# Peptides against a protein of PDB entry 4Z63: the designs that were tried, part 145

Target 1, 334 residues: chain A of PDB entry 4Z63
Amino acid sequence: LCLGMNDLTGNIPEDLFHLKRLNLLGIQENRLSGSLSREIRNLSSLVRLDVSWNLFSGEIPDVFDELPQLKFFLGQTNGFIGGIPKSLANSPSLNLLNLRNNSLSGRLMLNCTAMIALNSLDLGTNRFNGRLPENLPDCKRLKNVNLARNTFHGQVPESFKNFESLSYFSLSNSSLANISSALGILQHCKNLTTLVLTLNFHGEALPDDSSLHFEKLKVLVVANCRLTGSMPRWLSSSNELQLLDLSWNRLTGAIPSWIGDFKALFYLDLSNNSFTGEIPKSLTKLESLTSRNISVNEPSPDFPFFMKRNESARALQYNQIFGFPPTIELGHNN

## One batch from the design tools (peptide; made by RFdiffusion4, then SolubleMPNN)

Design b2_p18_4_s1 (from b2_p18_4, 6 letters changed)
Fold by OpenDDE base, seed 5:
Structure b2_p18_4_s1 (fold): chain B 334 residues (1-334), chain A 18 residues (1-18)
Amino acid sequence: as target 1 above (334 residues)
Amino acid sequence: KVVFSSGSSWVTTDIPEP
């Protein structure tokens, strides 16, 4: 049953929960309100539940132990409160959980040992607090993780050096500290291609440790952190780099010539720093922008990117990396 | 095709949805 993108109001009729053969319930992008009924437990054949972009409130019901076939739960952009219910945090069937842009709170806890199928987790823009869960690497299929805009004070857990499944990771604006430790840990994630750390590590030094290596890194975003230091030499070994944003920091020194050697680099923002010297001539000859078309058919994160403008309250949303226009931004430096 | 803008933006993932 798909009723998304309408102007439906009120709550879900209770009689709908008598549909025991229902595999898909999509009621997204409406004006549905009230609590999400615990009677969803009666939809025992449910594979996909999409209640996103509504006005639901209250706690998410703890009934997911009665939904053994549920693979997809989308509840982003609602008013849900409380924590992740125990049955959801222990779901062995769930592949994707999206609860971005709610009011969920407390310490984030998932039973990753039980969540054997979880591959995508989006809990961005909530009210979670405490530390990042150390056991996330135990979710052996977890590839896509967005935890942006929560209050995860402290450092990236040491256990994340064992996060082999991690490919796309965002922690933007989550009150994280110690960028040196974070990068030192995350370099061990052999499948990591996308790393977004914007609005963290305020005033720290960007490490220039030649021992750091991110072999498969395609997207690095560490904007608006007030970071000190220079262009990190370790980044020169990330030959697959496509998008780099280090804007709105306090980086100094010259822009190195190796920045133009990235064959796939199509988006570069180094603006609003304290770089000096000349623009490297190599930047004028980037292969991706002059002679080579980058393949658009590449894996992308499930979470959206945003280009936040200072002059506008509205950010531009990009669902795909290649949705970004080919860009070189070097403005507002010394 | 290279685009130069005002440099008044940054990339993030934390913008709340409407």
Scores: peptide ipSAE 0.373, ipTM 0.787, DockQ to the pose 0.737
Fold by OpenDDE base, seed 3:
Structure b2_p18_4_s1 (fold): chain B 334 residues (1-334), chain A 18 residues (1-18)
Amino acid sequence: as target 1 above (334 residues)
Amino acid sequence: KVVFSSGSSWVTTDIPEP
């Protein structure tokens, strides 16, 4: 049953929960309000539940133990409060959980040993607090993780050095500290291709440790952190780099010539720093900017990117990395 | 096409959806 993108109001009719054979319920992008009924437990054949972009409130019902086939739960952009229900945090069937842009709170707890199928987790823009869950690496299939804009504190857990499944990771604006430790840990994530750390590590030094190596890194975003230091030499070994944003920091020194050696780099923002010297001539040789536009169909993060303008409350949304226009931003440097 | 702008933006993932 797909009723998304309408102007439906009120609550879900109770009789809908009698549909025992229903595999897909999509009621997204409406004006549905009130609590999400616990009677969803009656939809025992449910594989996909999309209630996103509504006005739902209250706690998410703890009935997911009665939904053994549920693979996809999308509830982003609602008013849900409380924590992740125990049955949801223990779901062995769930592949994707998206609860971005809610009011969920408390300590984030997932039973990763039970959540054997979880591959995508989006809990960005909530009110979770405390430390990052140390056991996330125990979710052996977890590839996509967005935990941005929560009130996490402290450092990236040491256990994340064992996060082999991790490919796309966003921690933007989560009050994290110790970028040196974070990068030192995350370099061990051998499948990591996307790393977004914007609005963290305020005033710290961007490490220039030559021992750091991100072999598969395609997207690195560490903007608006007030970071000091220079362009990190270790980044030159990330040969697959496509998008780099280090804007709105306090980075100094020259822009190194190796920045033009990235064959796939099509988006570069180093603006609003304190870089000096000349623009490297090698930037004019970037293959991605000089070659014909090739349509690239490759995996991307499940979470959206936003280009935030300083003077605007609005941001441009990009669902795919290649949605970004080919860009070189070097403005507002010394 | 290479785009040069005013540099008044940054990339993030933390912005709430409208």
Scores: peptide ipSAE 0.384, ipTM 0.787, DockQ to the pose 0.750; fails the geometry check
Fold by OpenDDE base, seed 2:
Structure b2_p18_4_s1 (fold): chain B 334 residues (1-334), chain A 18 residues (1-18)
Amino acid sequence: as target 1 above (334 residues)
Amino acid sequence: KVVFSSGSSWVTTDIPEP
């Protein structure tokens, strides 16, 4: 049953929960309000539940042990409060959990040893507090993780050295500290292609440790951190780099010539730093900027990106990396 | 098309949806 993208109001009719053979319930992008009914437990054949972009409130009901076939739960952009229900945090069937842009709170706890099918987790823009969950690497299929805009204080856990499934990771604006430790840990994530760390590590030094290596890194975003230091030499070994944003930091020195050696680099923002010297001539030879053959069909994170303007309240949303225009931004340097 | 901008923006993932 798909009723998305309408102007439906009120609560879900109780009779709807009698549909025991229902595999898909999509009621997204409406004006549905109130609590999400516990009676969803009666939908025992449910594979996909999409209640996103509504006005739901209250706690998410703890009924997911009665939904053994549920693979997709989308509840982004609602008013849900409380924590992740125990049955949801232990779901062996769940592939994707999206609860971005809610009011969920408390410590983030998932039983990753039970969540054997979880591959995508989006809990960005909530009110979770405490530390990053150390057991996330135990979610053996977890590829996509957005935990941005939560109050996770402290450092990236050492256990993330073993996060082999991790490919797309966003921790923007989560009050993280110790960028040297974070990069030292995350370099061990062999499948990591996208790393977004914007608005963390305020005033720290960007490490220039030649021992750091990110082999499969395609997207690195560490903007608006007030980082000191220079362009890190270790980044030159990330040959697959497509998007680099180090804007709004306090980086100094010259822009190195190796920045033009990245064959796939189509978006470069080094603006609002303290770089000096000449613009490398190698930037004019970037193949990705001269050829129309950007492969549009590469895997992308499940979470959206935003282009935030300094003087604007509104951000531009990009659902895919290749949605970004080919860009070189070197403005506002010394 | 290559775009050169004044650098008045940054990329993030933390903007709340409308």
Scores: peptide ipSAE 0.378, ipTM 0.790, DockQ to the pose 0.779
Fold by OpenDDE base, seed 4:
Structure b2_p18_4_s1 (fold): chain B 334 residues (1-334), chain A 18 residues (1-18)
Amino acid sequence: as target 1 above (334 residues)
Amino acid sequence: KVVFSSGSSWVTTDIPEP
């Protein structure tokens, strides 16, 4: 049953939850309000539940133990409060959980040992606090993780060295500290292709440790951290780099010539730093900007990217990496 | 095609949806 993208109001009729053979319930992008009924427990055949972009409030009901076939739960952009219910945090069937842009709070706890099928987690823009859950690497299939805009004070857990499944990771604006430790840990994530750390590590030094290596890194965003240091030499070994944003930091020194050697680099923002010297001639020879056709269908994170403008509250949303326009931004340097 | 912007923006993932 798909009723998304309408102007439906009120709550879901309780009788709808008697449809025990229902596999898909999509009611997204409406004006549905009130609490999400506990009676969803009656939808024992449910595989996909999409209640996103509504006006739901209250706590998410703890009934997911009665939904043994549920693979997809989308609840982003609602008014949900409380925590992740225990049955949801223990779901062995769940592949994707998206609860971005809610008011969920407390410590983030997932039973990753039980959540054997979880491959995508989006809990960005909530009110979770405490520390990052150390057991996330126990979610052995977890590839996509967005935890941006929560209050995860402290450092990236050491356990994340073992996060082999991690490919796309966003921690933007989550009050994280110790970028050296974070990068030192995350370099062990052999499948990591996208790393977004914007608005963290305020005023720290960007490490220039030549021992750091991100083999498969395609997207690195560490903007607006007021980071000191220079262009990190270790980044030159990330030959697959496609998007780099280090804007709005306090980086100094020259822009190195190797920045133009990235064959796939199509978006570069180094603006609002303190770089000096000349623009490398190699930037004029970037293959991606001259002759290379970028594949439109390359894998991207499940979470959206935003281009935030300083003068406006408005941000442009990009659902895929290749949605970004080919860009070189070097403005506002010394 | 290369786009040069004003440098008044940054990429992030933390923007709340309306």
Scores: peptide ipSAE 0.437, ipTM 0.811, DockQ to the pose 0.742

Design b2_p18_4_s2 (from b2_p18_4, 9 letters changed)
Fold by OpenDDE base, seed 3:
Structure b2_p18_4_s2 (fold): chain B 334 residues (1-334), chain A 18 residues (1-18)
Amino acid sequence: as target 1 above (334 residues)
Amino acid sequence: EVIFSTGSSWVTTVTPEL
């Protein structure tokens, strides 16, 4: 049943919960309000539930033990409060959980040992607090993780050295500290291709440790951290780099010539720093900016990127990195 | 809501309105 993108109001009719053979319920992008009924438990054949972009409130019902086939739960952009219900946090069938842009709170707790199928987790823009869950690496299939815009504190857990499944990770604007530790840990994530750390580590030094190595890193975004230091030498070994944003920091020194050696680099933002010297001539040799056929069918993170050119402008959403125009931004350096 | 914004962009710290 697909009823998305309408002007439906009120609650879900109770009779809908008698549809025991229903595999897909999509009621997204409406004005549905009130609590999400616990009677969703009656939809025992449900594989996909999309209630996103509504006015739902209250706690998410703890009925996911009665939904043994549920693979996809999309509840982003609602007014849900409380925590992740225990049955959801223990779901062995769930592949994707998206609860971005809600009012969920408390400690983030997932039973990763039970959540054997979880591959995508989007909990961005909630009110989760405390530390990052140390057991996330136990989610052996978890590739996409967005935890941005939560009230986390402290450092990236040491356990994340073992986060082998991690490919796409956003921790933007989550009050994290110790960028040196974070990068030192996350370099061990052998499948990490996308790392977004914007609005953390305020005023820290960007580490220039030559021992750091991100073999498969394609996207690095560490903007608006007020980071000190220079362009990190360790980054030169990330030969697959496609997008680099280090804008709105306090980085100094020259832009190094090796930045032009990235064959796949098509988006570079170093604006609003304190870089000095000349623009490297090697930037004119970036193959991705000179070649017409950037047909890169690469996996993108499940979480969107946003670009807002000014305070009054609408943020542009990009669902994939390749949606970004080829760009070199070097403005506002001193 | 902005999960990621480029440095040339304005970043809102305000929670998105429903």
Scores: peptide ipSAE 0.022, ipTM 0.666, DockQ to the pose 0.165; fails the geometry check
Fold by OpenDDE base, seed 1:
Order: sequence, then structure tokens, then C-alpha cells
Structure b2_p18_4_s2 (fold): chain B 334 residues (1-334), chain A 18 residues (1-18)
Amino acid sequence: as target 1 above (334 residues)
Amino acid sequence: EVIFSTGSSWVTTVTPEL
């Protein structure tokens, strides 16, 4: 049943939950309100539930033990409160959980040893607090993690050295500290292609440790951290780099010539720093910015990017990182 | 949701349907 993208209002009719053979319920992008009914438990054949972009409120019902086939739960952009219900946090069938842009709170706890199928987790823009869950690496299929815009005080857990499945990781604006530790840990994530750490590590020094190495890093975003230091030499070894945003920091020194050696680099934002010297001539030789069709085999990020020029602007959807316009932004440096 | 902010814009991620 797909009723998405309408102007439906009120609650879900209770009789809808009598559809025991229903595999897909999509009611996204409506004006449905009230609590998500506990009677959803009656949808025992449910594989996909999309209730996103509604006005639902209250706690998410703890009925996911009665939904043994549920693979996809999309609840982003609602008014849900409380925590992740225990049955959801223990779901062995769940592949994708998106609860972004809600009012969920408390400590984030997932039973990763039980959540054997979880590959995508979006909990961005919630009110989770405490520490990052140390057991996330136990989610052995978990590739895509958005935990941005929460309040995860402290450091990246040491256990994340073992997060081999991790490909996309956003922790933007999550009150994290110790960038040196974070990078020192996350460099061990051998499948990490996208790392977004914007609005953390306030006023810390960006490490220039030559021992750091991110082999498969394609996207690095560490903007608006007021970081000190220079362009880190360790980054020069990330030969697959496509997008670099270090804007709105306090980085100093010259922009190094090796920045132009990245064959796939098409988006560079170093704006609003304190860089000095000349613009490297090597930037004019970036193959990605020349007329050459660089076919970069990007695995499509499981999460499309949406760019907004401002908060009031319509978001532009980019299904691939390459969908971003080729950009060199060096403005507002000294 | 803002994933990262550039000098001139900000980017969010949205979970795909698939």
C-alpha cells in the first residue's frame, strides 16, 4: 500500500493494521499525526515501513519483535520522542533504519550482535546524548552511519579501529573532542570512503602526523571546526580523494602543490582560513576539472547528498558525489 | 539535516528508498 506524497491528515485508520499480508506500507510525505499505533504489530508480513515526512509524535512502539520480516523502517522527519525501542534495537531483519530529524533522546544503544543485517543507520538530527556506542563495530554489515547533529560528548571509541564495514560516516555537529584520536582511530576503517566531521573539535589542532593514512578516502569534510595547523601531509596519500572541505577553520601556511595531484579531486573548499602564499599552479592541472571525462567508479553513496546554498533555499539532490558541480573555493583567506 | 557546511553552502544526506 503506497499512499505517499498526498495531503492526508489525522491518524492511520486502525483497520489498516488488519492487513496481515501487507509487505509494504508507504504513507510518507503526508500530514499524518498522533502516535504511531502499537497495532502496527499486526502487520506481521511487513518488509518496508515508510512513515517519513509526517507529523507523528510520541514514542516509537516497541513491537518490532512481531515484525520478523521488516527490512526497512523510514521514519525521518517526524516528532518521535524517547529512545529506540528495545525490539527495534535488537531486530535481526532490519537492513535500514532512518529516524533522522526527530526528537529521539537518551543514550544511543543498539544490540549490534543481534542486528546482523543492519547496513544503513541514519539517526542524524536527534537529541541523543552521552558517548558514541562502543559496540557499533559489532554491526558487521553496517556501512552507512549518520549520527550528525546529536550530542555525543567525548571521543570516538577505540573500538572503531575494528569498524571494517564502515564506508560512510557522518558525525557533524555532535560535540566531539580530540580530532587527533578520532583520525588515529578512523584510519583503521579500511573501507571508509566518506568522513564528515564538520562542527566538532572546536579550536583543536589538525594533526600533521605522517603516520596517518586513509587509503580509500574519497570525501573528507572537516569544516567549521576552527582548527589550527596547516594542510596535513598525511592527506596527500589519499589518492582517491574527490571532495575536500576544510573551510571555516584557522588553518595557516601555504596550500601545498600536492593538492593538484589528486586525479579525482573535483570539489575543493579551503575558504575562510588563514592560508598564505600563492595558489598552486598544480590546481590548474586537475584532471577532474579539465575537459577529460574521468569515469570515477564511485559506488553510489547509499545516502544521496543534498546541498543547500542557504537554509531557506531548496535542497538540490545529488545521488552521486560527482553530481556536485566542480568547485574550487579558496575565498576569504589571507 | 546538515551533514557538512562548505564556505558557501551546506550538504545533507537523505536515506535512499533502496
Scores: peptide ipSAE 0.024, ipTM 0.671, DockQ to the pose 0.175; fails the geometry check
Fold by OpenDDE base, seed 2:
Structure b2_p18_4_s2 (fold): chain B 334 residues (1-334), chain A 18 residues (1-18)
Amino acid sequence: as target 1 above (334 residues)
Amino acid sequence: EVIFSTGSSWVTTVTPEL
């Protein structure tokens, strides 16, 4: 049953929960309000639940033990409060959980040993607090993780050295500290292609440790951290780099010539730093900027990217990095 | 000036206090 993208108001009719053979319930992009009914437990054949972009409030009901076939739960952009219910945090069937842009709070806890099918987790823009959950690497299929815009504190857990499934990771604007430790840990994530750390590590030094290595890194975004130091030499070994944003930092020294050796680099933002010297001639030889025929196999995380062209502009949402125009931004390095 | 972020329905630009 798909009733999305209408002007439906009120609550879900109780008779809808009598549809025991229903595999898909999509009621997204409406004006539905009130609590999400516990009677959703009666939809025992449900594979996909989409209640996103509504006016739902209250706690998410703890009924997911009665939904053994549920693979997709989309509840983004609602008014949900409380924590992740225990049955949801233990769901063995769930592949994708999207609860972005709610009012969920408390410590983030997932039973990753039970969540054997979880591959995508979007909990961005909530009120989760405390530390990052140390057991996330136990979610053996978890590839896409958005935890941005939560009130996490402290460092990236040492256990994330074992996060072999991790491919796309956003921690932007989550009050994290110790960038040297974070990079030292995350370099062990052999499948990591996209790393977003914007608005963390305020005033720290960007490490220039030649022992750091990110083999599969395609996207690195560490903007607006007020980071000190220079362009890190370890980054030169990330041969698959497609997007680099180090804007709005306090980086100094010359832009190195090796920045032009990245064959797939199509978006470079080094603006609003303190770089000096000449623009490397190698930047004029970037194949991705000169040739239209470079098929960039782009990382496609399940979470959107947001770009502001200026402070007063509305953020533009992009579902793919390909949506970004080929860009070299070197402005405001004075 | 380009600010890149993920997972945020509202990019609160922390305007660097100039």
Scores: peptide ipSAE 0.021, ipTM 0.652, DockQ to the pose 0.075
Fold by OpenDDE base, seed 4:
Structure b2_p18_4_s2 (fold): chain B 334 residues (1-334), chain A 18 residues (1-18)
Amino acid sequence: as target 1 above (334 residues)
Amino acid sequence: EVIFSTGSSWVTTVTPEL
């Protein structure tokens, strides 16, 4: 049953939850309000539940133990409060959980040992607090993780050295500290291709440690951290780099010539730093900007990217990395 | 001037495919 993208109001009729053979319920992009009924438990055949972009409020009902086939739960852009229900946090069937842009709070707790199928987690823009859950690496299939815009004070857990499944990771604007530790840990994530750390590590030094290595890194975003230091030499070994944003930092020194050696680099933003010297001539020879059509079907994070021109500007959303226009931005350096 | 970020609270939805 798909009723998305309408102007439906009120609550979901309780009789709808008697549809025991229903595999897909999509009611996204409406004006549905009130609490999400506990009677969703009656939808025992449910594989996909999409209630996203509504006016739902209250706590998410703790009935997911009665939904043994549920693979996809989409609840982004609602008014949900409380935590992740215990039954949801223990769901062995769930592949994707998207609860971005809600008012969920407390400590983030997932039973990753039980969540054996979880591959995508989007909890961005909530009110989670405390520390990052140390047991996330126990979610052995977890590839896509967005935890941006929460209040995860402290450091990236040491346990994330073992986060082998991690491919796409955003922690932007989450009050994180110790970028050196974070990078030192996350370099062990052998499948990591996308790393977004914008609006963290305020005023710290970007480490220039030649021992750091991100083999498969395609996207690195560490914008608006007021980071000091220079262009990190360790980044030159990330030969698959496609998108680099280090804008709005306090980086100094020259832009190194090796920045033009990245064959796949199509988006470069080094604006609003303190870089000096000449623009590397190698940038004029970037293959991706001259002749290379980037494959449209390359893997991308499930979480959206957002681009803002300034704090007051509307953010533009990009669903895929390749949705970004080819860009070289070097403005506002001194 | 550009700020790249994720997880915005903007009223938009991205629904992954099945």
Scores: peptide ipSAE 0.031, ipTM 0.585, DockQ to the pose 0.068; fails the geometry check

